# Designs tried in a protein design run: peptides against a protein of PDB entry 2AUS. Part 203

Target 1, 323 residues: chain A of PDB entry 2AUS
Amino acid sequence: ADIKREVIVKDDKAETNPKWGFPPDKRPIELHIQYGVINLDKPPGPTSHEVVAWIKRILNLEKAGHGGTLDPKVSGVLPVALERATRVVQALLPAGKEYVALMHLHGDVPEDKIRAVMKEFEGEIIQRPPLRSAVKRRLRTRKVYYIEILEIDGRDVLFRVGVEAGTYIRSLIHHIGLALGVGAHMAELRRTRSGPFKEDETLVTLHDLVDYYHFWKEDGIEEYIRKAIQPMEKAVEHLPKIWIKDSAVAAVAHGANLTVPGIVKLNAGIKKGDLVAIMTLKDELVALGKAMMSTQEMIERSKGIAVDVEKVFMPRDWYPKLW

## One batch from the design tools (peptide; made by RFdiffusion4, then SolubleMPNN)

Design b2_p24_6_s1
Fold by OpenDDE base, seed 5:
Structure b2_p24_6_s1 (fold): chain B 323 residues (1-323), chain A 24 residues (1-24)
Amino acid sequence: as target 1 above (323 residues)
Amino acid sequence: SEREEEIEKELEEIFEEVREEAEK
């Protein structure tokens, strides 16, 4: 999520009409909710699906979806996309995750050895999917981006870990325990990050949502519920972006593929096959799609399909048809 | 649980295989 992507400008003269669309910061509260994502602090106990059902009940919503399952016992960052934004969660599934874990060792190990061995687990690790996953028992390599030991107290090791999507921290701890020669188990786990969503001022509880919804409906105070819900564009901050001309927005919103002439600016380092966010010049999410060209090809070519549009989010009427 | 013990054994076997490959 923290990769600063260079922005390459293809058309420096492209302007946007301020009367068209609804920028993320200027949506009426009802529209903000319809295109919202909650950075939920999931409590331990309930399933991610139960929590989503509760949010739907609290906020009187028809649809919602979560940005990657947390096990019942696991707390922390669970992005929940609302209503028309529900399918934006597909952008969060492949995103990196961070956890804070408490590992309990089954024997005494010198602190220096703990630190040395845990550092060796930075990089590529082989994991088995947990038996509860209906996913075929295939060995899979996953990346551990970093391991940061926070505290060592005898047999208890508190650590922060950044991992590729679908890395199992329980299995990582088991392998660390084996490497230490004493065995280990996961005592506690909290997710502290899911792509662009982290533990910050936007993190809210189920209790907060109940109160904030009440303040809005009974007292007419929308400020709290507005702050508790992030715009759907937050859920794509970690993706490479392509910004398009106002004249191309309505076509893409109707499900047309993005062609090269519609591009105003784009991130560097897009590869063919990458998931990309198509944005307006006002940073509104139009659609998600698959890049059919690299960044370099999108710069050099005058025509062709740049993005195969997979999912439209923007309503068809926010921008006029200019074709 | 018996199932956790089976998983632990299977993971130990894999870990030994990976260790043997890394020591090569």
Scores: peptide ipSAE 0.007, ipTM 0.416, DockQ to the pose 0.013
Fold by OpenDDE base, seed 1:
Structure b2_p24_6_s1 (fold): chain B 323 residues (1-323), chain A 24 residues (1-24)
Amino acid sequence: as target 1 above (323 residues)
Amino acid sequence: SEREEEIEKELEEIFEEVREEAEK
């Protein structure tokens, strides 16, 4: 998520009207909630779906969705997108994840051997999906980005691990245990990162949400609930972005594909088929879509479909029709 | 605190309501 993407400017003369749209930092509280994402500290015990249902009840919401399932026993970072932002969770599904895991070994192993073997699991690993997944019983590869051993206490190994989306830490620990020759199991697991969401000052509990909602509704204090909810634009920070002209915003908000003339600036390194965020010049999320061109093609071409728009977020009336 | 006990009670009530709805 910390990848600073280069920004290429295509139209350096493009201006934006300050009267149009609602930039993330300028939304009234009700509108902020309608386009919000909570960085929830999920407690151990409930399912991710139960926790989403509880948030809907606490905040009196009609719709919400989570940015990637945590098992009932797993705690930590669960992004929950609210109301009009609910479908932004699709941007978080392919995002990398970080966990802190406690592995229990079934025999004694020297620390030097533990460290050496765990380092060999950095990179591409072969995983089997859980038996209950309706997904075809094919071996699949997943990337382990890094393994950081935090503590070794006899047979207990505490470690941080960064992984590709859909990597099963339980299976990783099982394979590490096999490689060590003694076997192992996952004793504890916490998710510390989901794409742009991490353990920081934005992480809130269910108790915090109850308290902050009461401060707003009973005492008229908006500050706490405003800070507890991130703008939906946070959920797309890890994606490549394309910024568009004010004249193109209303068309895209009506579900039209983005054409090359609408582009003002874009990130480097976009490939055909990538998920991209279409933004206004005020950093408002208009839509998510599939890139139909590379960054280079979007620069060199004067016409054509740049992005196949898959999901619109912006209301149709925030920007005027200029066509 | 008295406020912590109130929050815990409200969460318990919400959790039971959601469980009862999910079992239907």
Scores: peptide ipSAE 0.020, ipTM 0.466, DockQ to the pose 0.889
Fold by OpenDDE base, seed 3:
Structure b2_p24_6_s1 (fold): chain B 323 residues (1-323), chain A 24 residues (1-24)
Amino acid sequence: as target 1 above (323 residues)
Amino acid sequence: SEREEEIEKELEEIFEEVREEAEK
């Protein structure tokens, strides 16, 4: 998420009409909620589905969805997409995750050996799915991006770990325990990051949401609930982006594929088959889709389908039909 | 895959060997 992608400009003369659309920073509070994502601090105890149901009750919402399940005992960063933004969670499912874990060793191991062995787990690792997962018992390769040991206290090892989506920290700890020869189990786990969502000033509790909703509905103070909800565009910050002409927005919002002439600027390094975010020149999310061309092909070609549009988020009426 | 099963088996074998050494 922290890698700044290069932006290649294809049309430097393209302008946007300030009267069209609703930029993320200029949405009325009701519209902001309709296109919002909460960076929730999930408490330990409830399931991710129970927490989503509680948020729907607290905020009087019809629909919501979470950006990747946390086990009941696991706390921390749970992105919850609201109402019209609910489907944006699909962009967060493949996103990398970070955790802080407490591993308990079942025997005494020298600290130097712990540090050496844990460093060997950086990279591609083999994982068994948890026995409780209805997912086929297939071994899978997963990437550990980094392991940072925070503290070692005898048999207790506190560490930060960055992982590929669908890596099970419980299985990682089990394999570390096997490699150490004494065995280990996961004592505690907190998720500290889910793609662009992290532990920062945007992280809110269920209690905060109750209080902030009351301040809005009873006292008419919208500031707190506005800050507690991020625009849906936050949920796609980690994706490669394509920015389109105002004249192309309404067609894409109606479910038409993006053609090469509609592109104003794009990120470098897009490959055929990548999930991409289609944006307006005001950084509004129009749609998610599959790239049908590379960045280079989108620059060099004058025509053709650039993106197969899979999920439309923008309402059809925010931009006029210009075809 | 066959390679994934082989790596998992090697990890289990390492665990058993080191456990047996620690129990001596």
Scores: peptide ipSAE 0.014, ipTM 0.404, DockQ to the pose 0.011
Fold by OpenDDE base, seed 4:
Structure b2_p24_6_s1 (fold): chain B 323 residues (1-323), chain A 24 residues (1-24)
Amino acid sequence: as target 1 above (323 residues)
Amino acid sequence: SEREEEIEKELEEIFEEVREEAEK
């Protein structure tokens, strides 16, 4: 998620009208909520679905969705997209995750051996899907991006792990235990990152949301609830972006595919088939779509469909029809 | 995959061997 993508400018003369749209930092509080994502600290105990239902009740919302299930016993970072932003979670489902896990070994293992074996699990690993997932019981490979051992206390190993989406830390720990020859199980698990959402000043509890909503509704203080809700654009920070002309925004907002002439600037390294975020020059999310061209093709070509638009977020009236 | 089942069997075999060594 932290990879600074190079920005290639195709049209250096393109300007944006300051009167059009609603930049993420300039949304009225009601509109900010309608296009918001909460970086929730999920408590242990409830399901991710129950927590989403509670947020809807607390904030008096009709719709919300989460950016990737946490097991009931697992705490930590759960992005919850609100109202009109609900479907932005599709950008978070494929995003990498980070966890802090406590592994308990079933036997005594020298610390040097623990460190050596855990380092070998950096890379591609084989996992069994949990029995309760409706996904066919097919073995699957997943990538471990990094393992950082934080503490070793006898049979207890505390570690940070960065993983590809859909990696099961319980299965990873089971396989580490097998490789160590003593067996192991997951004692504790906390998610510390889900794509662009991490443990930072934006992380809020359910209790914080109750209090902040009360301060807004009863006392007229919107500051706390405004800070507790991130703009939906945060949920796409990890995606490659394409910035478009003001004249192209309304067409894309109506569900038209993005054509090459509409592009002002774009990230390097877009491949055909990538999920991309279509942005205004004010960094407003217009839509998510599938890249139909590479970055290079989008630069070299004068025409053609650059992005197949899959999901529109921006209202049709934020920008005028200039066609 | 056939390869995934082979690796899982190898890990189970390693686990059994080390367990048998720890019980002697």
Scores: peptide ipSAE 0.013, ipTM 0.409, DockQ to the pose 0.011

Design b2_p24_6_s2
Fold by OpenDDE base, seed 3:
Structure b2_p24_6_s2 (fold): chain B 323 residues (1-323), chain A 24 residues (1-24)
Amino acid sequence: as target 1 above (323 residues)
Amino acid sequence: SAREKKIEEELEEIYKEIKEEEEK
């Protein structure tokens, strides 16, 4: 999420009409909620589905979805997309995750050995195939981006870990325990990051949501509930982006594929097959889609399908039909 | 999943082999 992607400008004369659309910072509170994502601090105990059901009750919502399951005992960052934004969770499912974990060892191991072995789990855990070449084909390699040991207290090891989506920290700890030769289990786990969502000023509890909803409905104070809900555009910050002309927005909002002439600017490094966010010049999310061209092809070509549009978020009426 | 369980079993075998090589 923290990698600044280069922006390549294809049309430097493209302007946007300030009367069209609803920029993320200018949405009325009801519209902000309809296109919102909560950075929830999930408590330990309930399932992610139970927590989503509670949020729907608290905020009087018809639909919501979460950006990746946390086990009942696991606390921390759970992005919950609301109403019209519910499908934006698809952008968060493949996003990297960070956790703080407490590992309990089943035997005594010297601290130097703990540090050395845990460092070997950094990077592509190419699950070291046993020296025999056959196992490489079946083991789904998971990336551990980093392991940071925070504290070692005898048999208890507190560590921060950044992982590829769908890495089970419980299984990682089991494997570390096997590599240490004594065995280990996960004592505690907290998720500290899910793609662009982290432990910051936007993190809110279920109690905060109850209080902030009451302040809005009973006292007419919208400030707290507005701050507690992020715009859906936050959920795509980690994706490569393509910004389009005002004249292309309504067609894409109707489910038309993005063609090369509609592109104003784009991120560098897009490959064919990548998930991309289609944005307006006011940084509004129009749609998610699959890149049908590389960044270079989108620059060099004058025509063709740039993005196969898979999920539309923007309403059809925010921008006029200009075709 | 049945696939995840099979990956765990294959990993347990790998780490057992690594341990047996480090103890030699």
Scores: peptide ipSAE 0.014, ipTM 0.452, DockQ to the pose 0.012
Fold by OpenDDE base, seed 1:
Structure b2_p24_6_s2 (fold): chain B 323 residues (1-323), chain A 24 residues (1-24)
Amino acid sequence: as target 1 above (323 residues)
Amino acid sequence: SAREKKIEEELEEIYKEIKEEEEK
């Protein structure tokens, strides 16, 4: 999310018609909800699926989905995509996560040793020279981006950890405990980040959603529910983007692959096989797809399939057919 | 998964070997 990607302009003369589409900040409240994502503070106790079912009931929705399961006992950041945006959760599955964890040690360990050993788990967890080269091939380690110790109180260690998608913090704590020689278990866990979603002013509770929905439906006040729901474009902020011509939007919205002539601007550093967001010149999400070319190939080539379109979000009628 | 269990068992053996080397 925090990686500022360079933007390369391919067509500096490309204009967009202000009458076409619905930019994120200009959607009527009903349309905003249809293309929304909630940054939910999941309470401890319920499953992520139960919480999604409750949101559907509270907001009177037909469809919703979450951006990555939290265990019942785990609280914190759970992105919930609504209605037409439901499929945007696929952009959040590969996203990095941050947690605050409480680890309980099963024996006494000097603080200096705790700090030294936990620092060795930063990066690829197999930074310990594998005593045997054979183990390096068998261990699918997930990347730990950083570990920040917040507090040490005897056998209790509070820490912040940034991890690759699909890293189990419980397993990480078990391995830290083994490396310390005393054993350890996970006492508490909270997720503080899921890709672009963080603990910030956009984080809302289930109670907030109940109240904000009532203010809208009973009192006619839409401001609170509008602020509680992020545009679906928020859920793709961490992805590399390709911005397309108005003339290409309707074709992509009908499920056509993006061809090189449709590109106006794009992020640097796209590789073949990357998940990319296809955007309008008004920063509307058209589709997600797989890059079939690098950024450099998309600049140098005059033709060919740039993106294999996997999931369309934009309705077919927001932009006219110009082919 | 059966694969995750096997990885965990292999890691426990490695950490045991490391501990036995640190105690010498």
Scores: peptide ipSAE 0.019, ipTM 0.570, DockQ to the pose 0.011
Fold by OpenDDE base, seed 4:
Structure b2_p24_6_s2 (fold): chain B 323 residues (1-323), chain A 24 residues (1-24)
Amino acid sequence: as target 1 above (323 residues)
Amino acid sequence: SAREKKIEEELEEIYKEIKEEEEK
């Protein structure tokens, strides 16, 4: 679930200058592309790296990166971050994933038993039996957030599954098959979600990108390519956010750590060590960093390092130096 | 992947042990 994080306001009088920065909705098309992420419908067949290489060729880009590998045979949601946004993929790697999978059973199993056993796989994978503590450490138990059976046709089970990052659906299906006592394999797999990216109106094919780029370059129509590319800020929607003063933006954009006085508002539930997005009051991504304080510590303290800045995205000149 | 195969092998061993305990 997109957990709507509570927003705690620390400075209710903080204003932002409308002349500074480039809000996600107000970027010129070239700048929008430089700070863009494509919600790509990856076709079956090519590797995720081949698809990224094709996007670079189609859009005449120097750099791009994907938000988590899909196997060659797997289709669906592949976020591809462009140019200056390329490093935003680090926010998507730990993000939850959703798939629709077709499982083929190697024997006949009553539908009631299929439903009962698959429900036991919701939550911490491998509650039965108590795996010796050494095996738990090696297997790195992944969380299945939900399993929704869509259809059962004899030995074919179509299901939706929400999983923690780095869960192998093939292995999950193998375990379900073992628990059913007949064995199973993955017949088909499609990824329907990668963090904030899902199957929606923003999902585009490689063919769409070819056509939309031509409409822009040949006909001067930028609307289609603009809609086909999401702002990089979409790639951090699932992260806890900290919004900062205009006076703090340039320092963070130069790679300075965020200090507590720079905070205007922040999400509840930030823990020390969390990956956080540092935002302007115009919802522009300044940087990603590691929280050095909890939300509570950031509220109660008057000074100190709130965020260790790891990756800067914003150019140094979008906001003036006010120090 | 080599990691996936290793997980499969380790789990086949565990499910074999469980099945051998349930058949006793």
Scores: peptide ipSAE 0.016, ipTM 0.506, DockQ to the pose 0.012
Fold by OpenDDE base, seed 2:
Structure b2_p24_6_s2 (fold): chain B 323 residues (1-323), chain A 24 residues (1-24)
Amino acid sequence: as target 1 above (323 residues)
Amino acid sequence: SAREKKIEEELEEIYKEIKEEEEK
């Protein structure tokens, strides 16, 4: 999520009409909610699906979805995409995750050995699917980006871990315990990050959402509920972006593929097959799609399909049809 | 459980194979 991507400008003269669209910071409150994502602090106890159902009830919503399941006992960062933004969770599912975990060792191990062995798990690890998954037990390679030991107290090891999507921390801890020769289990787990969503001032509880919704509906105070809901564009911050001309927006919003002439600027390092976010010059999310060209090809070519549009988010009427 | 023990044995064997492949 923290990879700063260079922005390459293809058309430095491209302007945007300020009357068209709804920039993320300028949406009326109802529209902001319709295109919103909550950085929820999931409490321990309920399932991620139960929590999503509660949010729908609290905010009087028809649809919502979460950016990756947390087990009932696991707390912390659960992105919940609302209404028209619900499908943006597809950008969050493959995103990296961070956790703080408490591992309990089943025997005494010297601290130096704990540190050495845990360092060996940085990089590519082979994981087994959880015993409870009905999916054919295939070994899966997953990346552990980093392990940071926070505290060692006898048999209790508190650590921060950054992982590739679909890494099971319980399985990681089990494997660390085996490598230590004593065995281990996961005592506690909190998710501290899910892609662009982290523990920060945007993290809100279910109680906060109840209160903030009441302040809006009863007292006419929008500020709290507005702050508690992030624009859907937050959920794609970690993706490579392509910014398009105003004249291309309506076509893409109708489900047309993005062609090379529509590109104003783009991130470096896009490869063919990458998931990309198509943005307006006002940083509005138009669509998600699959790159059909590299960044270099999108710069050098004058024509062709740059992005196969998979999911449209922007309404068809925010920008005029210019075709 | 006998099932957990069998999974541990299979994991140890796989970790041994991986380590032997990384040392080549």
Scores: peptide ipSAE 0.016, ipTM 0.534, DockQ to the pose 0.011

